# Peptides against a protein of PDB entry 6J54, part 73

Target 1, 223 residues: chain A of PDB entry 6J54
Amino acid sequence: NENLFASFIAPTMMGLPIVTLIIMFPSLLFPTPKRLINNRTISIQQWLIQLTSKQMMAIHNQKGQTWSLMLMSLIMFIGSTNILGLLPHSFTPTTQLSMNLGMAIPLWSATVFTGFRYKTKTSLAHFLPQGTPALLIPMLVIIETISLFIQPVALAVRLTANITAGHLLIHLIGGATLALLNINTMTAFITFTILILLTILEFAVALIQAYVFTLLVSLYLHD
Target 2, 42 residues: chain B of PDB entry 6J54
Amino acid sequence: QFQFTGIKKYFNSYTLTGRMNCVLATYGGIALLVLYFKLRSK

## One batch from the design tools (peptide)

Design b1_p30_1_s4 (made by RFdiffusion4, then SolubleMPNN; from b1_p30_1, 23 letters changed)
Fold by OpenDDE base, seed 3:
Structure b1_p30_1_s4 (fold): chain B 223 residues (1-223), chain C 42 residues (1-42), chain A 30 residues (1-30)
Amino acid sequence: as target 1 above (223 residues)
Amino acid sequence: as target 2 above (42 residues)
Amino acid sequence: TLLELAQQQLELIEAVFKTLEELLLKLLEL
């Protein structure tokens, strides 16, 4: 069982954490534009960033649009780390719940505090949905308060669970494929095909989870 | 458009202010209960 | 306006006290 989770252990060299370098590596894949018309790769990246920014920030007012840079950087970071994590022997930092909590809690708290600062009445009123029967008000307020505090945990766990489950499944199917190569070549081929399809699915999941994570943070900001 | 009278004007689930006051009242009530039990033990 | 908000809070307090008074009267069966 230790072999199954060995890929999720934080890599260290001589007691020094390499995780910091791994986390910073995706930033090198997104160089800053220097020309009006850049390379195709940079142009596509900029186009995608602009497209996603327009879609995500469309729900926000001018004050909410101030968060555009942070939200776009977040989606780029999570997306790039998730995609890079699908490489054969790569370590995905986003599989670590501590990292995702480290991102989710500050961002969530910032959105909640921003809401309380600029929209105090609306934010406080959000703890009670409209049309609630009077007798259920105290209980429902408590439930909504608990729901609020579960948001950062759910945000982090969702990302961690989806990425981790995908990686585990790839490793399991991959291991099964290798084991079946010497037993039954035809079955191994079928399993290999499933592995390829699963890998494609995980690419999609990696991007979707990055988007959902950022979108939910944005949604919490909008309230 | 909802014409509430008396306490319902301030504590209702339909108006923004009413909802806010209900939330504050709930938290205040819980805080008072906690305070009461804490002072009771002392 | 802060003054208007303060007045609203005062009216709220008065409404709460009136409600408490009514509840107390009901409890005392007066």
Scores: peptide ipSAE 0.016, ipTM 0.576, DockQ to the pose 0.010
Fold by OpenDDE base, seed 1:
Structure b1_p30_1_s4 (fold): chain B 223 residues (1-223), chain C 42 residues (1-42), chain A 30 residues (1-30)
Amino acid sequence: as target 1 above (223 residues)
Amino acid sequence: as target 2 above (42 residues)
Amino acid sequence: TLLELAQQQLELIEAVFKTLEELLLKLLEL
């Protein structure tokens, strides 16, 4: 059973945390272009970034579009880390709740504070749904306030749970496949096929979770 | 457009200002309650 | 609507945790 959680242990070398290097590694996959017409890989990458940027920022006005760079960097970071995490025997930092909280809480707080700073009236009004009966106003305001504070937790847990569950499932089915290789080759082949399908699904989940995480941050910013 | 008069003008769940005031009043009330209990404990 | 959305998110989180717990329990039984 130690093998199941071994992939989720923060890797260290010589007592030094290499998690920082792992977190920084995806940045190397996104080189900055130096030419007007770059190579095909960079061009495709930039094209994808531009498309996603346009899609994400289409919801926001000009003031909200100031967050475009940060949101795009976030989605690229989470997406890249999640995809790289699907490599065999790789460690995904986003499986760590601490990391996701470390991202979610500041971003959430930034969005909330930005809302209070520039849209104070609207932000405060969000604590009370429109048309609420007078007797339920104080209770509903409290509930909405609690809901606000649950947002960063939900954001972090959703990302962590989805990625972690995917990894666990891959490891479990992978382990089962290896065990069945010596027992029943046909069943092992079926299990292996399921593993492949699951891996493909997890690639999609990795991207979707990155998108959802960024989208929710964006939505909180939009209020 | 809703036409409110009196207290409902400032404290309503339909207008933006009314909702804001209700929220502020709620927080103010909670703060006062906390203050009351804090002073009572002393 | 925001409350409903929050409730839906919480329900989703609970479902995920429950599923994860079930998977972990199955793993422990194996």
Scores: peptide ipSAE 0.175, ipTM 0.725, DockQ to the pose 0.019; fails the geometry check
Fold by OpenDDE base, seed 4:
Structure b1_p30_1_s4 (fold): chain B 223 residues (1-223), chain C 42 residues (1-42), chain A 30 residues (1-30)
Amino acid sequence: as target 1 above (223 residues)
Amino acid sequence: as target 2 above (42 residues)
Amino acid sequence: TLLELAQQQLELIEAVFKTLEELLLKLLEL
């Protein structure tokens, strides 16, 4: 079991953590546009950013649209790190729960605080659903308060679990294919086909989880 | 749209202000209970 | 507006006391 989780250990070189460099690496893939007519890759990136921005900010008012830059940067960061993590022998920082909690907790806190600051009445009213009988009010408020504090945990765990499970499955099936190459080539070919299908699925999951993470943060901001 | 009288005007589950007041009252009650038990234990 | 908010709070307090009084009266009738 230790060998299975070895790929999730934070890489170090000469005792120095290179995780910082790995986290910063995706930023190099998104250069700033310098021309009116940009390169094809930059144009595609800007187009994707515009599409995601339109979808996420459609539910927000003008005040909420001020968060567009931060939310777009977040989805680009998580998405790029997840995709890069699917490369062979790569380390994905988003598989670390500490990383995802480090992103989720501040963003959640900021959204909740922003809600209390600008929409105090509405934010407080969310602890009590409309139409609740008077006798159930105290209990329901407690439950809703607990639900609020579960939000950052659910946000982080969802991303971590989905990406980690995908990576683990790829490693397991990949290891099985290598082991079966010397035993039965035909079975190894079948397993390899499953591995390819799984990798395609993980590419989709990587992008979806990044989108869902950012979308939920935006929804919490909208309250 | 809802016409409430008396205490129901301020503490209701339908109006925004009513819900807010209910939440505040609930938290206040819980805080008082916690304070009571802490003082009782001392 | 601040005065209106203060008045609303005072009315709320008055409503709470009135409700408590009604509850006490109901308890005394029992």
Scores: peptide ipSAE 0.013, ipTM 0.576, DockQ to the pose 0.010
Fold by OpenDDE base, seed 2:
Structure b1_p30_1_s4 (fold): chain B 223 residues (1-223), chain C 42 residues (1-42), chain A 30 residues (1-30)
Amino acid sequence: as target 1 above (223 residues)
Amino acid sequence: as target 2 above (42 residues)
Amino acid sequence: TLLELAQQQLELIEAVFKTLEELLLKLLEL
């Protein structure tokens, strides 16, 4: 039972946290372009970054486009860490709620404060949905205020839970497959097939969660 | 565009300014209630 | 819409955890 969650324990070596190196490792996979025509891998990466940038920033005006660097760095970081986490015997920093909160809270705060600073009237108006009956206004404003404060928590928990659940499923089904190899080979084969399908699904989930996290941060900025 | 007269002009759920004022009024009301109970307890 | 989205995500998370729990129980019984 404790072995199940052992993969989520922060790895240390010689008393020093290797987690810092693991977190920084994805940055090495995205080198800066030095030539007009780079290698195929770098060119594909830059192309994907440009496509995602265009898609994410299409919602924002020129003022919102100033956040492009931050949002793109965020999606690249979360996406890369999630994908690398699916490698065997790897540690995913994004499975740690502390890390996700560490990203969600500052970004959420920045978006909310930016909204209040530059669009005070619109931001305050969002606490009251349009067309609300007069008698429901006070209660609804309170609910919307609570909803605002739940946003960073929901953002962090969503990412953490989805990635963690995926990893747990892979480990559990993998363990079951190994156990069934000595009991029934046919059932083990079926379980192994499910494991393969699940791993493919988790690759998609890893990218989707990175995208959703960044998109929601962007959406909160847009209000 | 909705045309409102009187208090509804400033406090409505349809206009941007009206919504803002309603939110501010709600927060102000809550703050006053909290202050009232605090002063009553003293 | 945001509240609904949050609720949907919470329900999804709960469903996933419930499924995981059931799978764990089945694995323990094996």
Scores: peptide ipSAE 0.116, ipTM 0.696, DockQ to the pose 0.017

Design b1_p30_2 (made by RFdiffusion4)
Fold by OpenDDE base, seed 5:
Structure b1_p30_2 (fold): chain B 223 residues (1-223), chain C 42 residues (1-42), chain A 30 residues (1-30)
Amino acid sequence: as target 1 above (223 residues)
Amino acid sequence: as target 2 above (42 residues)
Amino acid sequence: SSFFFSVFLHVLQIIAFFFSLSFLLYQILS
């Protein structure tokens, strides 16, 4: 099914990859305000960023607040790329597992190393939950250690799988509607309505996955 | 709040220090076990 | 039908692109 996965291949123009331009494009949609009183659109945008920042960073102290800029830029980047990826025949960089791993592994490792650096005792104690029966301690420590190393993989795969699955469903249902147009127009209309509902759902999924990705990174930093 | 005596003072799942010691002991035991099997296979 | 659907999708891309560009220009010029 080369045609099915053609939208997930990195596009090239004149033999040069245009992925860099695609990745940089969402940044143009979020200009930095230069005035004390900005226009309505920028004011709403800054208001949303401020609300999400206060909500996500409320669990962190002053040292954790230093991550606010990176986490907010991360959620804005992933969210914008996911939304733009829902455009027809567009390439979504977040469908690439390599990109998501490239974001997840460094961020996860940074949070883990930060924890071990500033809270060594609590970080080591985190491998054993409080109140564990004595006989289950060795096995539970091993399980918790494995769970830690699975975190970056799960973080990347979750984002990749959700976005990729959504795109595949849109393509499949869209192809089915086209095929049914010449067979039964009534059933084609039903599948088309499902496609519309699915696309609306994918807009929500695109934003939710961006939020969940950033939230989990923030939670790993807090723990 | 928790008062432990003997070996439970250092190895328990209720205090922060006790949990840390249990984790370190587990890692140490696993490392020794892996080392034992590695030396045995040679 | 497939050809017209493809053209329709391309037109949507163009509209979305110019809409985003207009929004960007509005933000820069305002």
Scores: peptide ipSAE 0.017, ipTM 0.614, DockQ to the pose 0.021
Fold by OpenDDE base, seed 2:
Structure b1_p30_2 (fold): chain B 223 residues (1-223), chain C 42 residues (1-42), chain A 30 residues (1-30)
Amino acid sequence: as target 1 above (223 residues)
Amino acid sequence: as target 2 above (42 residues)
Amino acid sequence: SSFFFSVFLHVLQIIAFFFSLSFLLYQILS
């Protein structure tokens, strides 16, 4: 019996959990530039970081741009872990809801507290959308309050669900393709084509989910 | 932009201050309701 | 025992995340 969720089990070696090493591994892929003219790989990485940094921080003022370092590190971490998770027989830490909640809750709390610290009046006003009819004000304030507390959960679940579902589909279709090789070669070819298309899609999803996660954190900071 | 008079000056859904006051009033009302039911059940 | 071990691993994952983030920040800042 094959466990469909076996790829999501925390890996251990010789009784020791190696998940901590797997989580820290992506950081080694981004070495610190120490030369005026770096190699091609580092130059491309720095260029991408610069582009994403400019795009992400464009909506923030000078005070909001102080979060640039943390947000860029976040997107690089999530993006790299998601991409590395697409390697065969690799473990993706972002498929663990606990990890994503561990990222979402502190960041969300920080943005909410920062908003109340520096923009108390505006932050309180965001619980009531502008132009709300008078009769709907109390109910809408309650709804917006509930929506605020759902934000960290939605942020974590969105990332977890998208990455986990993608990995699950790749494994299922891949297994089906292998099973159909000895049954019907034509059908196996079709399923293999779908697998290729899905893998390409998952590469995009891996980066998009990292971007969306960071963008929403940034947006919550702005609001 | 908007000229409000009376209670609408402080409680409206258009101005920043008005929205803030509406939110605070809503929370205050909920707190009072919870307090009322707790005191009644006692 | 399995449940507690699972919880321990999840806590370890969270801790590892912060170490990974710190290492990444170090690489960015250095």
Scores: peptide ipSAE 0.042, ipTM 0.668, DockQ to the pose 0.331
Fold by OpenDDE base, seed 3:
Formats: C-alpha cells, structure tokens, sequence
Structure b1_p30_2 (fold): chain B 223 residues (1-223), chain C 42 residues (1-42), chain A 30 residues (1-30)
C-alpha cells in the first residue's frame, strides 16, 4: 500500500524544498507582543506559555530555569506543527523520524552534558539506583547506561510513532467511511462517528506528545 | 542517614559517593576487560 | 543516487527546523 504512506512524503515543487516553508509556517501563528494589553489570542497564548513554564520549570533551580526559553519554544513548535498537521492534505514534519531525531539528539546531548558538567557526582550516581543489592550493581549499571543512550531514540520514536499512527488511522477510517457511503449508509454513519471521535482524540494526542517530549527533555536536564 | 564501615563506606548503593564509586568501578572494570581482550588479540 | 538524495532531503529538513526555530525565537525575543 504505497498510497497509504503517500501523505508522509516530503513535498517538493520544481525541486524547491517546500518543507522549509511548512516548518517555518507555525512561527507566524505566534507573533511577538507589542502592547501592554494585547488581543485575546495573544493573551491566551502568553497565559498558556506562562502556565506551562511555571509547571515545567518548578523542578529546576536557577541554572535549570535558563532553559525556559528553549523548552517553551520547543513545545510551541512541536505542538503547533502537530496541530497543523491534522488539517486535511497537510504535511506534518514531525512524522519524519529524521526531524525528531534532529531535535531529540542535540537536546538530549545538551542535557546530559550539562548534567555531567555541573552535577558530576549526581549524574554518575544516577547510573545506579539507590538500594540496589551488591551483586546486581555491575549489571544494573550497564543496563542504566544502555537506558541512557536509548533515551534520545525513545523521544524521537515516541513522537514519530504517535503522530504517524494517528494520521494513518484518520486516513484509513476516512477512506473506509467514503467507501461505505455507497454500500451501507448506516455503517458509514458509524464509521464517520468514529472518525470524528478519533480526530478529536488526535488533537489531544498532538498536544500531549508535544508536552511529553518537552517534559522528558526537562526531566533529563534535572537529572 | 547511613553508617557504613570498611569497603562498604566507599562502595555502597545508598550514598551518593558510594553509588558514584560503584559506577566508576564498573566502568573501570569493563574498560580493563576490553583492553585485555584488545591486547590479547594482537 | 536515490539514497543520497533522500539523505540530502533529510538534512534539508534539519536545516529547515533550525531556521524555523530561529525565527520562532526571534518572534519571542522581539
């Protein structure tokens, strides 16, 4: 079913990378405030940013709070791209594993490096959970080391898999609904209802995955 | 609050320093094993 | 050739991401 994955092909026009414009487009939805009291849309955006910033940076000290700008921009970018990707006939860049790896690997590396630089003792101690029996220490240290290196891959794959799976389900159920319109209208109505519910769920998933991605990066920074 | 004596003072899974030393010892042991096999093959 | 072209496209996506991020940061900081 090559046509099933056709929606995930990076779009190009005459060899020009339209993907660049698609990735840049979400930035236009978040203009910078220019007034003390902005319109309702900007005010809501600022309120959401402040709310999420407070809850995510509450676990960090002053040095960790310097990452607020990076993490907030990350969550806005991923969230906006995921939401825009749910529009019909739209290309979602976050469905590309390469892009998500491009985000996960440097952010993970930066958090791990920052941890080892400023909290060397604590970071090294995290490779061994507290209270581990003496006989299991060498094996558990190895497992925790492997777990550390799996983290960036897990971040990228989690985001990619969730968004891609959601898109595939919407396309499959949508295609089934269209096919059933001429066969059985009652069954088509049921399938259409499922499609609507699934679409609503995918909106939530789009935001949740953005939040989880950013939250895990923040947690890795804390450790 | 833990009280350890002897080798457990430096190599334990409860204190921060103890856990760090255990991790370093594990990495050191692995590095020595890898080095041994690398030199053995030559 | 197709493999290298695909890798090239992926690299372009990464570059586009950083460009978009820079633009977003510009909007936040301005």
Amino acid sequence: as target 1 above (223 residues)
Amino acid sequence: as target 2 above (42 residues)
Amino acid sequence: SSFFFSVFLHVLQIIAFFFSLSFLLYQILS
Scores: peptide ipSAE 0.046, ipTM 0.679, DockQ to the pose 0.334
Fold by OpenDDE base, seed 4:
Structure b1_p30_2 (fold): chain B 223 residues (1-223), chain C 42 residues (1-42), chain A 30 residues (1-30)
Amino acid sequence: as target 1 above (223 residues)
Amino acid sequence: as target 2 above (42 residues)
Amino acid sequence: SSFFFSVFLHVLQIIAFFFSLSFLLYQILS
């Protein structure tokens, strides 16, 4: 069903990539504060950022807290794009695996390289859990090495799959609702109710996936 | 804390240095195996 | 019925647009 995935195609306007504008749009929702006491909206935003920053960066030292700006911007970007993607006839860039890989791979590599640079011994030791029996050391080191390289892929695929699946379900249930309107209005009402509940769930999923993505990036930071 | 003597002092899964050495030894062993098979295939 | 549903979706889109616009205006004017 080619029409099923039509909403996931990167939109263009007269050959120009309008997707760039879509990606940049969430930045308009978060203007920089210009006053000591800003308006209520900006104050709430800054409060949320500060709250999440304290929560996420509490496990990091001073060098790790340097990443706070990047991580907070990341969660705001992913969260806003995911929420905006639930609007009718909208395109979510985070449904594209290329987009998520473009975020996951550099961030993951940066965290790994930073760990190896400043905490070489600890980073190398992470490939072998403490207390491993001697006979299992070679195998476990290999497994941990593979696990390390799976991290960026899992990070990107998790976000992509969750957001894409949600959008796909919304389209499917919506299409089913339209089809049932001509057959049975009662069943169409039920499917419409399911659609509403699903959209509410997807709002939660959108925020959760943004948080999980950022949290995992933070956890991979060895500093 | 654990007390290790001999080779276990440098290669153990309990100390940080020991774990690091085990990882390096494992990678070295894998590299040698890969080299062995490459040379054997030639 | 499909036409009405399409109109409903467009109405939702318009509402979302005005929500975003009002949010921006609130950020600017407040």
Scores: peptide ipSAE 0.018, ipTM 0.619, DockQ to the pose 0.020

Design b1_p30_2_s1 (made by RFdiffusion4, then SolubleMPNN; from b1_p30_2, 20 letters changed)
Fold by OpenDDE base, seed 4:
Structure b1_p30_2_s1 (fold): chain B 223 residues (1-223), chain C 42 residues (1-42), chain A 30 residues (1-30)
Amino acid sequence: as target 1 above (223 residues)
Amino acid sequence: as target 2 above (42 residues)
Amino acid sequence: EELLELVLLLLEGIEATFQTLLLLLGKLLS
């Protein structure tokens, strides 16, 4: 019903949207290192960044390595926002399709334009798979062109749908658990157990979706 | 590996250049079709 | 490409899991 989606409404304070502050909040969780040996938290963060950077950028050439900073910032942003969104009564900006489109479209466009700029021949050839029969070439080129334009939409919708679905499930099962406390305590205990398992799953999904989003952007860059 | 002669040399689905030319030809054809229908509609 | 296929496969699995959970929840609430 209507109250199920209330948590997805952009929060406001005194009629003013505070979404901007919420979006900027995760940035505070990643301070810049200023010492040779930082605290454990910063060290772990840097270690994770290096691991993910090595993994994702391994397929890229030297020119592609320039995107490392952007991609790493992207995964940290999405990941942190997704994790923070699992906190009680928290608003997850990544549940908003507009936000995800706002990230996906520019990044996708940048990768596509970069490909056309530096690898025009290969990029154009990408619209036609190898070994296509001659008669099917025009149709397949059109399909591949359409597929290209669907990429940013699919990228945004995938992230939005997964995060939103998880939040809805947590809300529904949580509500059911509360309702069953006064009806059947045993059933309520079962639903509560499911809720715990689901929350653990959502933590994993939150990180996976951040990784997938960034990975796909990276793959589009690689062409 | 692939030896093409004639038009197939320039338009094929195996070579990189061939695929590029096919794509360009397809877009050109579509543009011409759009132009044709636009002129036909008038 | 293989990695992309794997990612897509994983995503399909996640989606299937969500659908299953929703179905189970529907049965529980009915």
Scores: peptide ipSAE 0.067, ipTM 0.720, DockQ to the pose 0.016
Fold by OpenDDE base, seed 1:
Structure b1_p30_2_s1 (fold): chain B 223 residues (1-223), chain C 42 residues (1-42), chain A 30 residues (1-30)
Amino acid sequence: as target 1 above (223 residues)
Amino acid sequence: as target 2 above (42 residues)
Amino acid sequence: EELLELVLLLLEGIEATFQTLLLLLGKLLS
């Protein structure tokens, strides 16, 4: 139904796209620390950032750690947008495939190009798995080449599909719950319980997808 | 370490250089095939 | 790599679950 997908339409106010404001809004939730001893909220945020930074950059050497700021900003952005998207009647920009492709393709291309620039031998060798029989080398190289180009698409589609599917499930179960309230209260209670569990799951999925998106970008950088 | 001799030294799926050369050879072969068909069509 | 494989496996499982649920809900609500 059109009403079901209405929440995924880019919102506008007076003909002006407010998507830009929505995209920029999560940055306001992460203020820079101004004190040596910050508030509890800021301290928790900084602690989480440090933890995620240590986890993400553990794979990379000193050269790869230069991407720490980019990757951390990416995970914070996607994570915050996904979490904010779970708010009632909110718009999640990450449900838009165009946005995710807009993030995935440049980041993927940057990682691939940096790999070819600084680690040409290793990057070229990734097109052929180790120990491949000689007869399968040409075909496998072609497959790996195609696989490389599918990576940004898969990255964007994975994020988009997971977030969109979660939102759709919440709306569908929510609508079913409302419809069953007047039909069968017991069944409505069950569906409502499922809705609550699903919302909790979506919070986890929102964070996991942000992490996976950033992790895969980081992995492609490491190659 | 694997000891390869002859062509296997440069084109193998075990060493980094060998894998790289195999990839380059594959791309080169494809490019030559494409070029051949383009020239044949004319 | 092992952590990545685990995460990807979990994601695939979640995606499959969501797809199944969506299909079931589509059948129920249609």
Scores: peptide ipSAE 0.109, ipTM 0.716, DockQ to the pose 0.017
Fold by OpenDDE base, seed 2:
Structure b1_p30_2_s1 (fold): chain B 223 residues (1-223), chain C 42 residues (1-42), chain A 30 residues (1-30)
Amino acid sequence: as target 1 above (223 residues)
Amino acid sequence: as target 2 above (42 residues)
Amino acid sequence: EELLELVLLLLEGIEATFQTLLLLLGKLLS
């Protein structure tokens, strides 16, 4: 069990945490365009950013689209960190609940406060779904209020749990394959195949989680 | 399409204003209950 | 919204699969 969670310990060098460097590293992978016609890598990146931006901001009006920069930076950050975290012997900052809460709570609060400032009536009305029987109104309002406060926690926990679980599975199955190599080669081959499939799945999950996190923040903004 | 009269005009789960009023009424009621118990225990 | 529901459903399925695999692997390795 000690080795299971070793990959989730924040790395330090000479007593100094290098987590900050790891967090800043993805930023280096997305340089700003300098030319009208950039190289292939930058062009593909810009193309993907534009596509995702159009898709995510389609649900927002002009005022909501002002959040495009922040939301796109968020998805790129989380996505890149998650993908980089799947590299061998790498540390994924998004496996830390503290980091995810640190992102979720401010973003959630910003969306909620923005809603109350500019759409007070609509925001208050969201605590009561349409068509609710009169007798259930007080109880449902309370439930919806609680649901609102659970949103940032749900965002953080969802991201953390999915990424962490994936990493744990990779380590466990990887360890099992190594152990079975000396015991039964046939079973080791099967587990190795599962490991490969799982790693492929984790790449997809890494991107999906980044997308879902950002999308939910965007959805809360839309209200 | 929804025509409400009386109290239902202001408190309903179908109109935006009605929903808002219901929410405010609920919070107000809870606040009053909390206040009541606080004053009662004192 | 429909896309979101689909994604969430997929995520729930993946999570359930992970949990099942973890349980099975735990049984096999113990």
Scores: peptide ipSAE 0.042, ipTM 0.696, DockQ to the pose 0.016
Fold by OpenDDE base, seed 3:
Order: sequence, then structure tokens, then C-alpha cells
Structure b1_p30_2_s1 (fold): chain B 223 residues (1-223), chain C 42 residues (1-42), chain A 30 residues (1-30)
Amino acid sequence: as target 1 above (223 residues)
Amino acid sequence: as target 2 above (42 residues)
Amino acid sequence: EELLELVLLLLEGIEATFQTLLLLLGKLLS
């Protein structure tokens, strides 16, 4: 059981944590374009960034579109870290709830405060859905208030749980395949096939979770 | 579409201002209740 | 909202597949 969770321990070298280096590493994978016609990889990256930016900023006004840089950097960071975390013997920082909370809480607070500053009436009115009967107003306002404070927690936990669960599943099935190689080769082949399919799925999940995380932050900004 | 008169004009769940006032009134009521219990315990 | 619903539906499906795979793994390891 200890080997199962070994991949989630913060890595250290000579007693010094290297988490900072791992967090900064994805930034090296996205260099700024220097030419009018860039390489295929850079062109694809730029195309993806533009595509995602158009999708996310479509719901925002001009003032809200000022957050495009931050949101795009966020999705690229989370997506890249999640994908890199699927590599063998790698550490995924997004599996750490502390990191995700550290990202979710400031972003959530920023969106909430921005809403109160520029859309005070709408933000306050958001605590009460339209058409609520008068008798349910106090209770519903309380529920909506609680829901607001749960948002950053849910945002962080969702990302952490999905990525962690995927990693655990890969390790478990991988371990099962290795164990079955000496027992039954046919069964081991089946589990290996499942492992391959699962890894492909986890790559998709890694990107989806990054998108969902950023999308929800954007949605909170839009209110 | 909705024409409210009296108190319902300012405290309703259909208009933006009405919803805002309801929220503020709810928070104010909760604050007063908390203060009441706090002062009562002393 | 429609996109969000679709994403949530996809996430639920993925989670269900994970649970199924975990159950199968448990049977294999038993």
C-alpha cells in the first residue's frame, strides 16, 4: 500500500524540495513565438490558445476579456502539469490539494471581489434566485451564501480528485498487469490492454480537467 | 411586466433591486439576531 | 450552460468507467 501512494509524495533532492522546479518546468514548454511563420509545434500551440481563448472569452464583455491572459495561462499551466504528470516516475503537483486550493482561493476571491466592485447590484442579487417565494427567501439566501464559499473548495477538490484517481488507477492496473504476467499471460494481456486505454483516457481527462477548472473560474467571473 | 406597490416594490424576488434588498435585509436580520444572542449571553 | 452540462456529463461518464475498472481490478487481484 505504501508503494501505491509513493508517487504522490513531494519529491526532494538532498533533503531539499524540488516542487518549485517541477511547477516552473511547464513554462519552458511554451516559448514565445519569434517568427512570423513558426514551427509546427508552436503554431499548433498558438492555434490551441486562440481557440480556447475565443471559447472562454465569448461569454465576457470587454472588461471581462482583460482576464484572458490570466485564464489562458491558468489552463496552459494546469493542462501541461497534468499531462506531464502522466509520465512514468513523474510528480504531478495538481494532485496536491494544497496547490489547488492555493490556486482556487485567490482566483475565486478575485472574481468575487471584482463582481462586487463592478456589478454590486447583480452580485448581491445573485444570492437570491428570481421568482423565489417570500417565505423561502431567508433560507435560500443562506444556502446561496454557503454555496458561494464552497465554490473554491469544490473547484480544488474536483481537480485533485480527478487527477489523483486517474493516477491511482494507472498504478493499480499497471501493478496488476505485472503481477499477472507470472500467473496468467492471457489475463495479463487483457489488463495491459485496459491499461493502454486508460492511459489514453487519462490524457483526455487531464486536458478536460484543466479546461473545466478554468471554465468555472471564468464562469464565476461572469456571474 | 411586474408592477409592485408598497413594500413589495423594494422587497421582491423578481427585480434586481428587490432581490438585492432582500439579501441585505436577510443579512441584517441575521446580524441582529447574532447581536441579540451575544448581548443576552453577557 | 449547455457546454457545462456536456462537460459534467462527460465527467460523470468517465467517473463511472473508472469505478467499473476498479471493480474489475479488484476481482482480478482477488
Scores: peptide ipSAE 0.048, ipTM 0.698, DockQ to the pose 0.015

